# Ledger of designs, part 31: peptides against a protein of PDB entry 4Y8H

Target 1, 196 residues: chain A of PDB entry 4Y8H
Amino acid sequence: TSIMAVTFKDGVILGADSRTTTGAYIANRVTDKLTRVHDKIWCCRSGSAADTQAIADIVQYHLELYTSQYGTPSTETAASVFKELCYENKDNLTAGIIVAGYDDKNKGEVYTIPLGGSVHKLPYAIAGSGSTFIYGYCDKNFRENMSKEETVDFIKHSLSQAIKWDGSSGGVIRMVVLTAAGVERLIFYPDEYEQL

## One batch from the design tools (peptide; made by RFdiffusion4, then SolubleMPNN)

Design b2_p14_7_s1 (from b2_p14_7, 10 letters changed)
Fold by OpenDDE base, seed 5:
Structure b2_p14_7_s1 (fold): chain B 196 residues (1-196), chain A 14 residues (1-14)
Amino acid sequence: as target 1 above (196 residues)
Amino acid sequence: DEEALAAAALPEFV
């Protein structure tokens, strides 16, 4: 897996590859690793497919209850719910989560929750087995307050490089753009990103 | 399909 989330001028963009593995084999080429937990709060999933799906479902439920009582939750609140689940169950979970969201007060925010259930607020985050290959590239090329187009290109190039080196990453590149204007889903196919 | 059952028995990772 190669996943990332990047804050930019108008919000945040999540990105992921789509490869799923079963042992040493590729099981699926089009898995959606970008999961909605609220209208403008999403997560990137790495690790056990079952564990990360279960966690995301529980978080979605908690945020629905929160909304009914208090209104729209912040991205920080969502990250706190993820943290609680990941930390308290760390001995039984294989899960790496990036939480990203947009609201009018806080704009785009990114929280990374690695194995062990710590939480880190960052301007951008990368995770998954492919992330090890792109730390240097991301550090060199990330800039704060990029345009939407610059951010899409940054994510596309980053994930393309991760996929190139990581046998556990591949398929399509998916993105979710979260801004004041709404939610937009993007997809890029190998014929495009392999040439970068 | 036994092969499909065997594949389904292995955990998937993302």
Scores: peptide ipSAE 0.485, ipTM 0.795, DockQ to the pose 0.633; fails the geometry check
Fold by OpenDDE base, seed 1:
Structure b2_p14_7_s1 (fold): chain B 196 residues (1-196), chain A 14 residues (1-14)
Amino acid sequence: as target 1 above (196 residues)
Amino acid sequence: DEEALAAAALPEFV
């Protein structure tokens, strides 16, 4: 897996590859690793498909309950729910989660929750097995307050490089753009991103 | 046995 989330001028963009593996085999080429937990709060999933799906489902449920009682949760609140689940169950979970969201008060925010269930708020985050190949590229090329187009390009190039070197990453590049204007889903195919 | 088949299924990773 290669996943990332990047804050930018108008919000946040999540990105992911789409490969799911079973041992050495590709189980699914078009997996959606970008999971909605609230209207403008999403996560990137890495690790066990089952574990990360279960966690995301529980968080979605909690945020729905929260919304019914208190109104729209913050991204920080969502990250806290993820943290509680990942930390309290760390001995039984293989999950690496990036939480990203947009609201009018806090704008785009990114929280990374690696194995062990710690939480880290960052301007951008990368995770998954492919992330090891792109730390240097991302650190060199990330800028704060990029445009949407610059951020899409940054994510596309980053994930393209991760996919190139990580056998557990591949397929399409999916993105979710979260802004005041709404939610936008993007998809980029190998014929495009392999040429970068 | 569906449960045995499910238990024998290799875990998927993302």
Scores: peptide ipSAE 0.484, ipTM 0.805, DockQ to the pose 0.538; fails the geometry check
Fold by OpenDDE base, seed 3:
Structure b2_p14_7_s1 (fold): chain B 196 residues (1-196), chain A 14 residues (1-14)
Amino acid sequence: as target 1 above (196 residues)
Amino acid sequence: DEEALAAAALPEFV
């Protein structure tokens, strides 16, 4: 897996590959690793497909209950729910999660939650087996307050490089753009990103 | 087929 989320001028963009594996095998399955937990709060999933789906479903349920009582939750609140679930179950879960969201007060925010159940707020985050190949690239090329187009290009190039080197990453690149204007889903196919 | 059932039961990772 190669996943990332990047804050930019108008909000945040999540990105992911689509490859699924079964230990030593590449599964002939295209997975959507970008999962909605609230209207403008999404996550990137890495690790066990079952574990990360279960966590995201529980978070979605909690945020629905929260909304009914208190109104729209913050991205920080969502990250806190993910943290509690990942930390309390750390001995039984294989899950790496990036939480990203947009609201009018805080704008785009990114929180990374690695296997230990810690939480880190960052301007951008990368995770999954493919992330190990692109730390240097991302550090050199990330800029704060990029345009939407610059951010899409940054994510596309980053994930393309991760996929190139990581046998556990591949398929399509999916993105979700979260802004004041709403939610937008993007998809890029190998014929496009392999040429970068 | 036992092999197909075993393959379908393998944990998936992302």
Scores: peptide ipSAE 0.491, ipTM 0.806, DockQ to the pose 0.635; fails the geometry check
Fold by OpenDDE base, seed 2:
Structure b2_p14_7_s1 (fold): chain B 196 residues (1-196), chain A 14 residues (1-14)
Amino acid sequence: as target 1 above (196 residues)
Amino acid sequence: DEEALAAAALPEFV
C-alpha cells in the first residue's frame, strides 16, 4: 500500500493506490482504500483489510452518534476515536491509518496513526509499504498552501514513484478532495501516472 | 487453480 494526505490552501486531499494482496498474490486491483467516516472526514487505510475496515466502521458509528448529540465532529475528534481503537487493541491489530478532514474553523487537517496507536498531527502524511521509497521526494516537493492542482500533481507524482518500487502497491490512484465546496473523487490510471 | 485457491484462504492486506 501507498497512501497519503496533504493539506493545501483550500482544504485537504487524500490519495491511495488500489492494490490488495494476499501473500505474494494480487487479490484485488481496484480496492478503495479511502473510506468515509463523516461527510468531510475520511481516512486512508493500510495493513489488514479486515482490521482497517472494522475500525473505520466503528469510527463511522461513533461519529454518527456524536453528530446526533453535539453536531458535526472535528477532525481531531475523529482522530481521537481512531487512536483509542488502535491503541487499546494494538496487540490484535495490523493497522496504519491516516485521518484527514475539513471544517470551516480548522480548514484541512491531517492526523497519522501508525502501528501502536500513537497520533501525530502533520501538514501532510505518508504511510504504507510504498511510503519508504518517497520520504525524500515528498520532503523536497511538499509546500504549504499549494493550490488544488499543485496538490493533485504532488500526490500523483509521489504515489507514482511509490508504486514503481513497491510490489504491494499498484492499480489506480484514487483521491478524495475535501473543501468548503464539498467532496470530490478523482481517479488516475496506470497509462497516465506510469509516464511521470 | 490450486495456487489461486490457496491464496484466497490467506488474509488480505492493503
Scores: peptide ipSAE 0.487, ipTM 0.804, DockQ to the pose 0.720; fails the geometry check

Design b2_p14_7_s2 (from b2_p14_7, 9 letters changed)
Fold by OpenDDE base, seed 3:
Structure b2_p14_7_s2 (fold): chain B 196 residues (1-196), chain A 14 residues (1-14)
Amino acid sequence: as target 1 above (196 residues)
Amino acid sequence: AAAELAAAARPLFV
């Protein structure tokens, strides 16, 4: 897996590859690793498909309950729910989660939750097996307050490089853009990103 | 038996 989320001037963009594996075999080439937990709060999933799906489903339920009682949750609240689940179940879970969301008060926010259930708020985050190959690239090329187009290009180039080196990553690049204007899904195919 | 068969299947990873 290669996943990332990047804050930018108008909000946040999540990005992911689409490969699911079972041992050495590719089980699914077009997996959706970008999962909605609230209207403008999404996550990137890495690790066990079953574990990360279960966690995201539980978080979605909690945020629906929260919304019914208190109104729209913050991205920080969502990250706290993910953290609690990942930390309390760390001995039985293989999950790496990036939580990203947009609201009018806090704008775009990113929280990374690695194995063990710690939580880290960052301007951008990368995770998954492919992320190890792109730390240097991302650190050099990330800028705060990029445009939407600059941020899409940054994610596309980053994930393209991760996929190039990581055998556990591949397929399409999916993105979700979260802004005041709404939610937008993007998809980029190998013929486009492999030549970058 | 169905749960055991499911557990014996290789897990999926993302």
Scores: peptide ipSAE 0.482, ipTM 0.809, DockQ to the pose 0.520; fails the geometry check
Fold by OpenDDE base, seed 4:
Structure b2_p14_7_s2 (fold): chain B 196 residues (1-196), chain A 14 residues (1-14)
Amino acid sequence: as target 1 above (196 residues)
Amino acid sequence: AAAELAAAARPLFV
């Protein structure tokens, strides 16, 4: 897996590859690793497919209950729910999660939750087996307050490089853009991103 | 938790 989330001028963009593996075999070429937990709060999933799906489902339920009682949760609240689940169950989970969300007060925010269930707020995060290949590229090319187009290009180039070197990453690049204007899903195919 | 279900089938990873 290669996943990332990047804050930018108008919000946040999540990005992911689409490969699911079982041992050395590709089980699914078009997996959706970008999972909605609230209208403008999403996550990137890495690790066990079953574990990360279960965690995201539980978080979605908790945020629905929260909304019914208190109104729209913050991205920080969502990250806290993920943290509680990942930390309390760390002995029985293989999950690496990036939480990203947009609201009018806090704008775009990113929280990374690695193995063990710690939580880290960052301007951008990368994770998964492919992330090791792109730390240097991301550090050199990330800028705060990029445009939407600059941020899409940054994610596309970053994930293209991760996919190129990581056997556990591949397929399409999916993105989710979260802004005041709403939610937008993007998809980029190998014929486009392999040329970068 | 969900890993217990993976004991019966080949685990999938993302």
Scores: peptide ipSAE 0.463, ipTM 0.807, DockQ to the pose 0.455; fails the geometry check
Fold by OpenDDE base, seed 2:
Structure b2_p14_7_s2 (fold): chain B 196 residues (1-196), chain A 14 residues (1-14)
Amino acid sequence: as target 1 above (196 residues)
Amino acid sequence: AAAELAAAARPLFV
């Protein structure tokens, strides 16, 4: 897996490859690793498919309950719920989660939750087996307050590089854009991103 | 529990 989330001028963009593997076998070429937990709060999933799906389902339920009682949760609240689940169950989970969300008060926010269930608020985050290949590239090319288009290009180039080196990453590049204007899904195919 | 069910079949990773 290669996943990332990037804050930008108008919000946040999540990005992911689409490969699911079982050993050396590619089990699914078009997996959706970008999972909605609230209208404008999403996560990127890495690790066990089953574990990360279960965690996201539980978080979605908690955020629905929260909304019914208190109104729309913050991205920080969502990250806290993910943290509690990942930390309290760390001995039985293989999950790396990036939480990203947008609200009018806090704008775009990114929280990374690596193995062990720590939480880190960052301007951008990368994770998954492919992320090891792109730390240097991302550090060199990331800028704060990019445009939507600049951020899409940054994510596309970053994930393209990760996929080139990581056999566990591939397929399409999916993105979710979270802004005041709403939610937008993007998809980019190998014929486009392999040439970058 | 999800990990235990996944252990019964070859685990899927994302």
Scores: peptide ipSAE 0.456, ipTM 0.801, DockQ to the pose 0.458; fails the geometry check
Fold by OpenDDE base, seed 1:
Structure b2_p14_7_s2 (fold): chain B 196 residues (1-196), chain A 14 residues (1-14)
Amino acid sequence: as target 1 above (196 residues)
Amino acid sequence: AAAELAAAARPLFV
């Protein structure tokens, strides 16, 4: 897996590859690793497909309950729910999660939750097996307050590089753009991103 | 438990 989330001028963009593997075999080439837990709060999933799906489902449920009682949760609240699940169950989970969300008060926010269930708020985060190959590229090329287009290009180039080197990453690049204007899904195919 | 059972089979990874 290669996943990332990037805050930018108008909000946040999540990005992911689409490969699911079982050992050396590609089980699914078009997996959606970008999972909605609330209208403008999403996560990137890495690790066990089953574990990360279960966690995301539980978080979605909790945020629905929260919404019914208190209104729209903050991204920080969502990250806290993920943290509780990941930290308290760390001995039985293989999950690396990036939580990203947009609201009018806090704008775009990114929280990374690696193995062990710690939480780190960052301007951008990368995770998954492919992230190892792109730390240097991302650090060199990330800028705060990029445009939407610059951020899409940054994510596309970053994930393209991760996919080139990581056998557990591949397929399409999916993105979710979260802004005041709404939610937008993007998809980029190998014929485009492999040329970068 | 379901996650553990799925992990006991050849697990899927993302």
Scores: peptide ipSAE 0.474, ipTM 0.806, DockQ to the pose 0.455; fails the geometry check

Design b2_p14_7_s4 (from b2_p14_7, 8 letters changed)
Fold by OpenDDE base, seed 5:
Structure b2_p14_7_s4 (fold): chain B 196 residues (1-196), chain A 14 residues (1-14)
Amino acid sequence: as target 1 above (196 residues)
Amino acid sequence: DAELAAAAALPEFV
């Protein structure tokens, strides 16, 4: 897996490859690793497919209850729910999660939750087996307050490089754009991103 | 397919 989330001028963009593996086999070429937990709060999933799906479902349920009682949750609140689940169950879970969301007060925010269940707020995050190949590229090329187009390009180039080197990553590149204007889903195919 | 069946018995990872 290669996943990332990037804050930018108008919000946040999540990105992911689409390969799922089982041992040495490719189980699914077009997996959706970008999962909605609230209208403008999403996550990127890495690790066990079953574990990360279960965690996201539980978080979605908690955020629905929260909304009914208190109104729209913040991205920080969502990250706290993920953290609680991942930390308390760390001995039985294989899950790396990036939480990203947009609201009018806080704008775009990114929280990364690695295997230990710690939480880290960052301007951008990368994770998954493919992330090891792109730390240097991302550090050199990330800028704060990029345009939407610059951010899409940054994510596309980053994930393209990760896919080139990581056998557990591949397929299409999916993105979710979260802004005041709403939610937008993007998809990029190998014929485009392999040429970068 | 026996190979596919064996692969399906393993956990899936993303």
Scores: peptide ipSAE 0.499, ipTM 0.793, DockQ to the pose 0.721; fails the geometry check
Fold by OpenDDE base, seed 3:
Structure b2_p14_7_s4 (fold): chain B 196 residues (1-196), chain A 14 residues (1-14)
Amino acid sequence: as target 1 above (196 residues)
Amino acid sequence: DAELAAAAALPEFV
């Protein structure tokens, strides 16, 4: 897996590859690793497909309950729910999660929750087996307050490089853009990103 | 549960 989330001028963009594996075999070539937990709060999933799906479902449920009682949750609140689940079940879970969201007060925010259930707020985050190959690239090329187009290009180039080196990553590049204007899904195919 | 047994036999990772 190669996943990332990047804050930018108008919000946040999540990105992911689409490969699911079963041992050494590719089980699914077009997996959606970008999962909605609230209207403008999403996550990137890495690790066990079953574990990360279960966690995201539980978080979605909690955020629905929260909304009914208190109104729209913050991205920080969502990250706290993910953190609690991942930390309390760390001995039985294989899950790496990036939480990203947009609201009018805090704008775009990113929280990374690696194995063990710690939580880290960052201007951008990368995770998954493919992320190990692109730390240097991302550090050199990330800038605060990029445009939407610059951020899409940054994510596309980053994930393209991760996929080139990581046998556990591949397929399409999916993105979710979260802004004041709403939610937008993007998809990029190998014929495009392999040429970068 | 047959679905759980099948998932356990071939765990998937993302």
Scores: peptide ipSAE 0.494, ipTM 0.794, DockQ to the pose 0.493; fails the geometry check
Fold by OpenDDE base, seed 1:
Structure b2_p14_7_s4 (fold): chain B 196 residues (1-196), chain A 14 residues (1-14)
Amino acid sequence: as target 1 above (196 residues)
Amino acid sequence: DAELAAAAALPEFV
């Protein structure tokens, strides 16, 4: 897996590859690792498919309950729910989660929750087995307050490099753009990103 | 196919 989320001028963009593996086999070439937990709060999933799906489902449920009682939750609240689940169950979970969301008060925010269930708020985060190959590239090329287009290109180039080197990553690059204007899903195919 | 059946029993990772 290669996943990332990047804050930018107008909000946040999540990105992911689409490969799911079963041992040495590709189980699914078009997996959606970008999972909605609220209207403008999404997560990137890495690790056990079952574990991360279960966690995301539980978080979605909690945020629905929260919304019914208190209104729209903050991204921090969502990250806190993820943290509670990941930390308290760390001995039985293989999950690396990036939580990203947009609201008018806090704008785009990114929280990374690696194995063990710690929480780190960051301007951008990368995770998954492919992330090891792109730390240098991302650190060199990330800038705060990029445009949407610059951020899409940054994510596309980053994930392209991760996919190139990580056998557990591949397929399409999916993105979710979260801004005041709404939610936008993007998809980029190998014929495009492999040439970068 | 035994290999395919065995693969289907393995956990999936993302």
Scores: peptide ipSAE 0.508, ipTM 0.799, DockQ to the pose 0.780; fails the geometry check
Fold by OpenDDE base, seed 2:
Structure b2_p14_7_s4 (fold): chain B 196 residues (1-196), chain A 14 residues (1-14)
Amino acid sequence: as target 1 above (196 residues)
Amino acid sequence: DAELAAAAALPEFV
């Protein structure tokens, strides 16, 4: 897996490859690793498919309950719910989660929750087996307050490089853009990103 | 084939 989330001028963009593996085999070429937990709060999933799906389902439930009682949760609240689940169950989970969300008060925010269930708020985050290949590239090329188009290009180039080196990553590049204007899903195919 | 069948019994990772 290669996943990332990037804050930018108008919000946040999540990005992911689409490969699911079973041992040395590709189980699914078009997996959606970008999962909605609230209208404008999403996550990127890495690790066990079953574990990360279960965690996201539980978080979605908690945020629905929260909304009914208190109104729209913050991205920080969502990250706290993810953290609690990942930390309290760390001995039985293989999950790496990036939480990203947009609201009018806090704008775009990114929280990374690696194995062990720590939480880190960052301007951008990368994770998954492919992320090890792109730390240098991302550090060199990330800028705060990029435009939407600049951020899409940054994510596309970053994930393209991760996929190039990581056999556990591949397929399409999916993105979710979260802004005041709403939610937008993007998809980029190998013929486009492999030539970058 | 046997390899595909064995792989299908393993957990999936993303």
Scores: peptide ipSAE 0.504, ipTM 0.798, DockQ to the pose 0.747; fails the geometry check

## One batch from the design tools (peptide; made by RFdiffusion4, then SolubleMPNN)

Design b2_p15_1_s1 (from b2_p15_1, 9 letters changed)
Fold by OpenDDE base, seed 1:
Structure b2_p15_1_s1 (fold): chain B 196 residues (1-196), chain A 15 residues (1-15)
Amino acid sequence: as target 1 above (196 residues)
Amino acid sequence: SVLDEARAIRLARAV
């Protein structure tokens, strides 16, 4: 898996590859690892598909309940719910999650929750087995307050490099753009990103 | 638990 989320001028963009594996077997070439937990709060999932899907479902439920009682939760609140679940169950699950969201007050925010259930707020985050190959590239090329187009290109190039080196990553590159204007889903195919 | 139930009904896949 190769996943990332990047804050930019107008909000935040999540990105992910789409390969799911069981051992050396590619079980699904077009997995959606970008999961909605609220209108403009999404997550990137790595680790156990079963574990992370369950966690995301629980978070979505909690945020829905929260919304009905108190209004729209902040991205930080969502990250806190993820953190609590991951920390309390750290001995029994394999989950690496990046939480990203947009609201008018806080703009785009990214929280990474690695194995163990710690939480880290960052201007951008990368995770998954493919991320090990792109720390240098991302550090060199990330800039704060990029445009949407610059950020899409940054994520596309980053994930392309991760996929190139990581056998557990591949398929399509999916993105979700969260801004004041709304939510946009993007998809890029190998014939495009492999040539970058 | 919810997590245990999810593990039982879903395929063990690496993401």
Scores: peptide ipSAE 0.114, ipTM 0.644, DockQ to the pose 0.419; fails the geometry check
Fold by OpenDDE base, seed 5:
Structure b2_p15_1_s1 (fold): chain B 196 residues (1-196), chain A 15 residues (1-15)
Amino acid sequence: as target 1 above (196 residues)
Amino acid sequence: SVLDEARAIRLARAV
């Protein structure tokens, strides 16, 4: 898996490859690793597909309850719920989560929750087995307050490089754009990103 | 638990 989330001028963009494996086999070429937990709060999932899907479902339920009682939760609140689940169950989970969201007060925010259940707020985050290959590239090329187009290109190039080297990553590149204007889903196919 | 049930159904990994 190769996943990332990047804050930018107008909000935040999540990105992911789409390969799911079982042992040496590709079980699914077009997996959706970008998961909604609230209207403008999403997550990137790495590790056990089963574990991370279950965690996301629980978080979504908690945020629905929160909304009914208190109104729209912040991205930080969502990250706290993820953290609680991942930390308290760390001995029984294989889960690496990036939480990203947009609201008018805080704009785009990114929280990374690696194995162990710590939480780190960052301007951008990368995770998954493919991320090890692109730390250098991302550090060199990330800039704060990029445009939407610049951010899409940054994510596309980053994930393309991760996929190139990581056998556990591949397929299409999916993105979710979260801004004041709403939610937008993007998809890019190998014939495009492999040429970068 | 919810996690245990999920593990029993889905063995694929998204590494």
Scores: peptide ipSAE 0.095, ipTM 0.637, DockQ to the pose 0.402; fails the geometry check
Fold by OpenDDE base, seed 2:
Structure b2_p15_1_s1 (fold): chain B 196 residues (1-196), chain A 15 residues (1-15)
Amino acid sequence: as target 1 above (196 residues)
Amino acid sequence: SVLDEARAIRLARAV
């Protein structure tokens, strides 16, 4: 898996490859690793597919209950719910989660929750087995307050490199853009990103 | 089969 989320001028963009593996077997070439937990709060999932799907479902439920009582939750609140689940169940779960969201007060925010259940707020985050190959590239090329187009290109190039070197990553590149204007889903196919 | 693939996905990892 290769996943990332990047804050930019107008919000945040999540990105992911789409390969799911069982050992050396490619079980699914077009997995959706970008998961909605609230209108403008999403996550990137790595690790056990079953574990991360269950966690995301629980978070979504909690945020729905939260909304009915207190109104729209912040991205930080969502990250806290993810953290609690990952930390309290760390002995029985394999989950690496990036939480990203947009609201008018805080704009785009990114929280990374690696194995163990710690939480880190960052301007951008990368995770998954493919992330090992792109730490240097991302550190060199990330800039704060990029445009939407610059951010899409940054994510596309980053994930393309991760996929190139990580046999556990591949398929399509999916993105979700979260801004004041709403939610937008993007998809890029191998014929395009392999040529970068 | 499609069903076998679905079962495999549930046990698979999004690495």
Scores: peptide ipSAE 0.092, ipTM 0.587, DockQ to the pose 0.125; fails the geometry check
Fold by OpenDDE base, seed 4:
Structure b2_p15_1_s1 (fold): chain B 196 residues (1-196), chain A 15 residues (1-15)
Amino acid sequence: as target 1 above (196 residues)
Amino acid sequence: SVLDEARAIRLARAV
């Protein structure tokens, strides 16, 4: 898996490859690792598909309940719910999650929750087995307050490189853009990104 | 509880 989330001028963009593996086999070429937990709060999932799907479902329900009682939760609140689940159950989970969201007050925010259930707020985050190959590239090329187009290109190039070297990453590159204007899903295919 | 549900999660596939 190769996943990332990047804050930018107008909000935040999440990105992911789409390969799921079981041992030596590619179990699914077109997995959606970008998961909605609220209208403008999403997550990137790595680790165990079963674990992360269950966690995301629980968080989604929690945030729905929260919304019915108190209104729209902040991204920080969502990250706190993820953190509680991941930390308190860390002995039974294999989960690496990036939480990203947009609201008018806080704009785009990114929280990374690695194995063990700690939580870290960052301008951008990368995770998954493919992320190890792109720390250098991301450090060199990330800038704060990029345009949407610059951020899409940054994520596309980053994940393309991760996929190139990580056998557990591949397929399509999915993105979710969260801004004041709404939610936008993007998809990029190998014929395009392999040339980068 | 929510946490009990999380504890019941099983490892299946790598992402």
Scores: peptide ipSAE 0.141, ipTM 0.666, DockQ to the pose 0.343; fails the geometry check

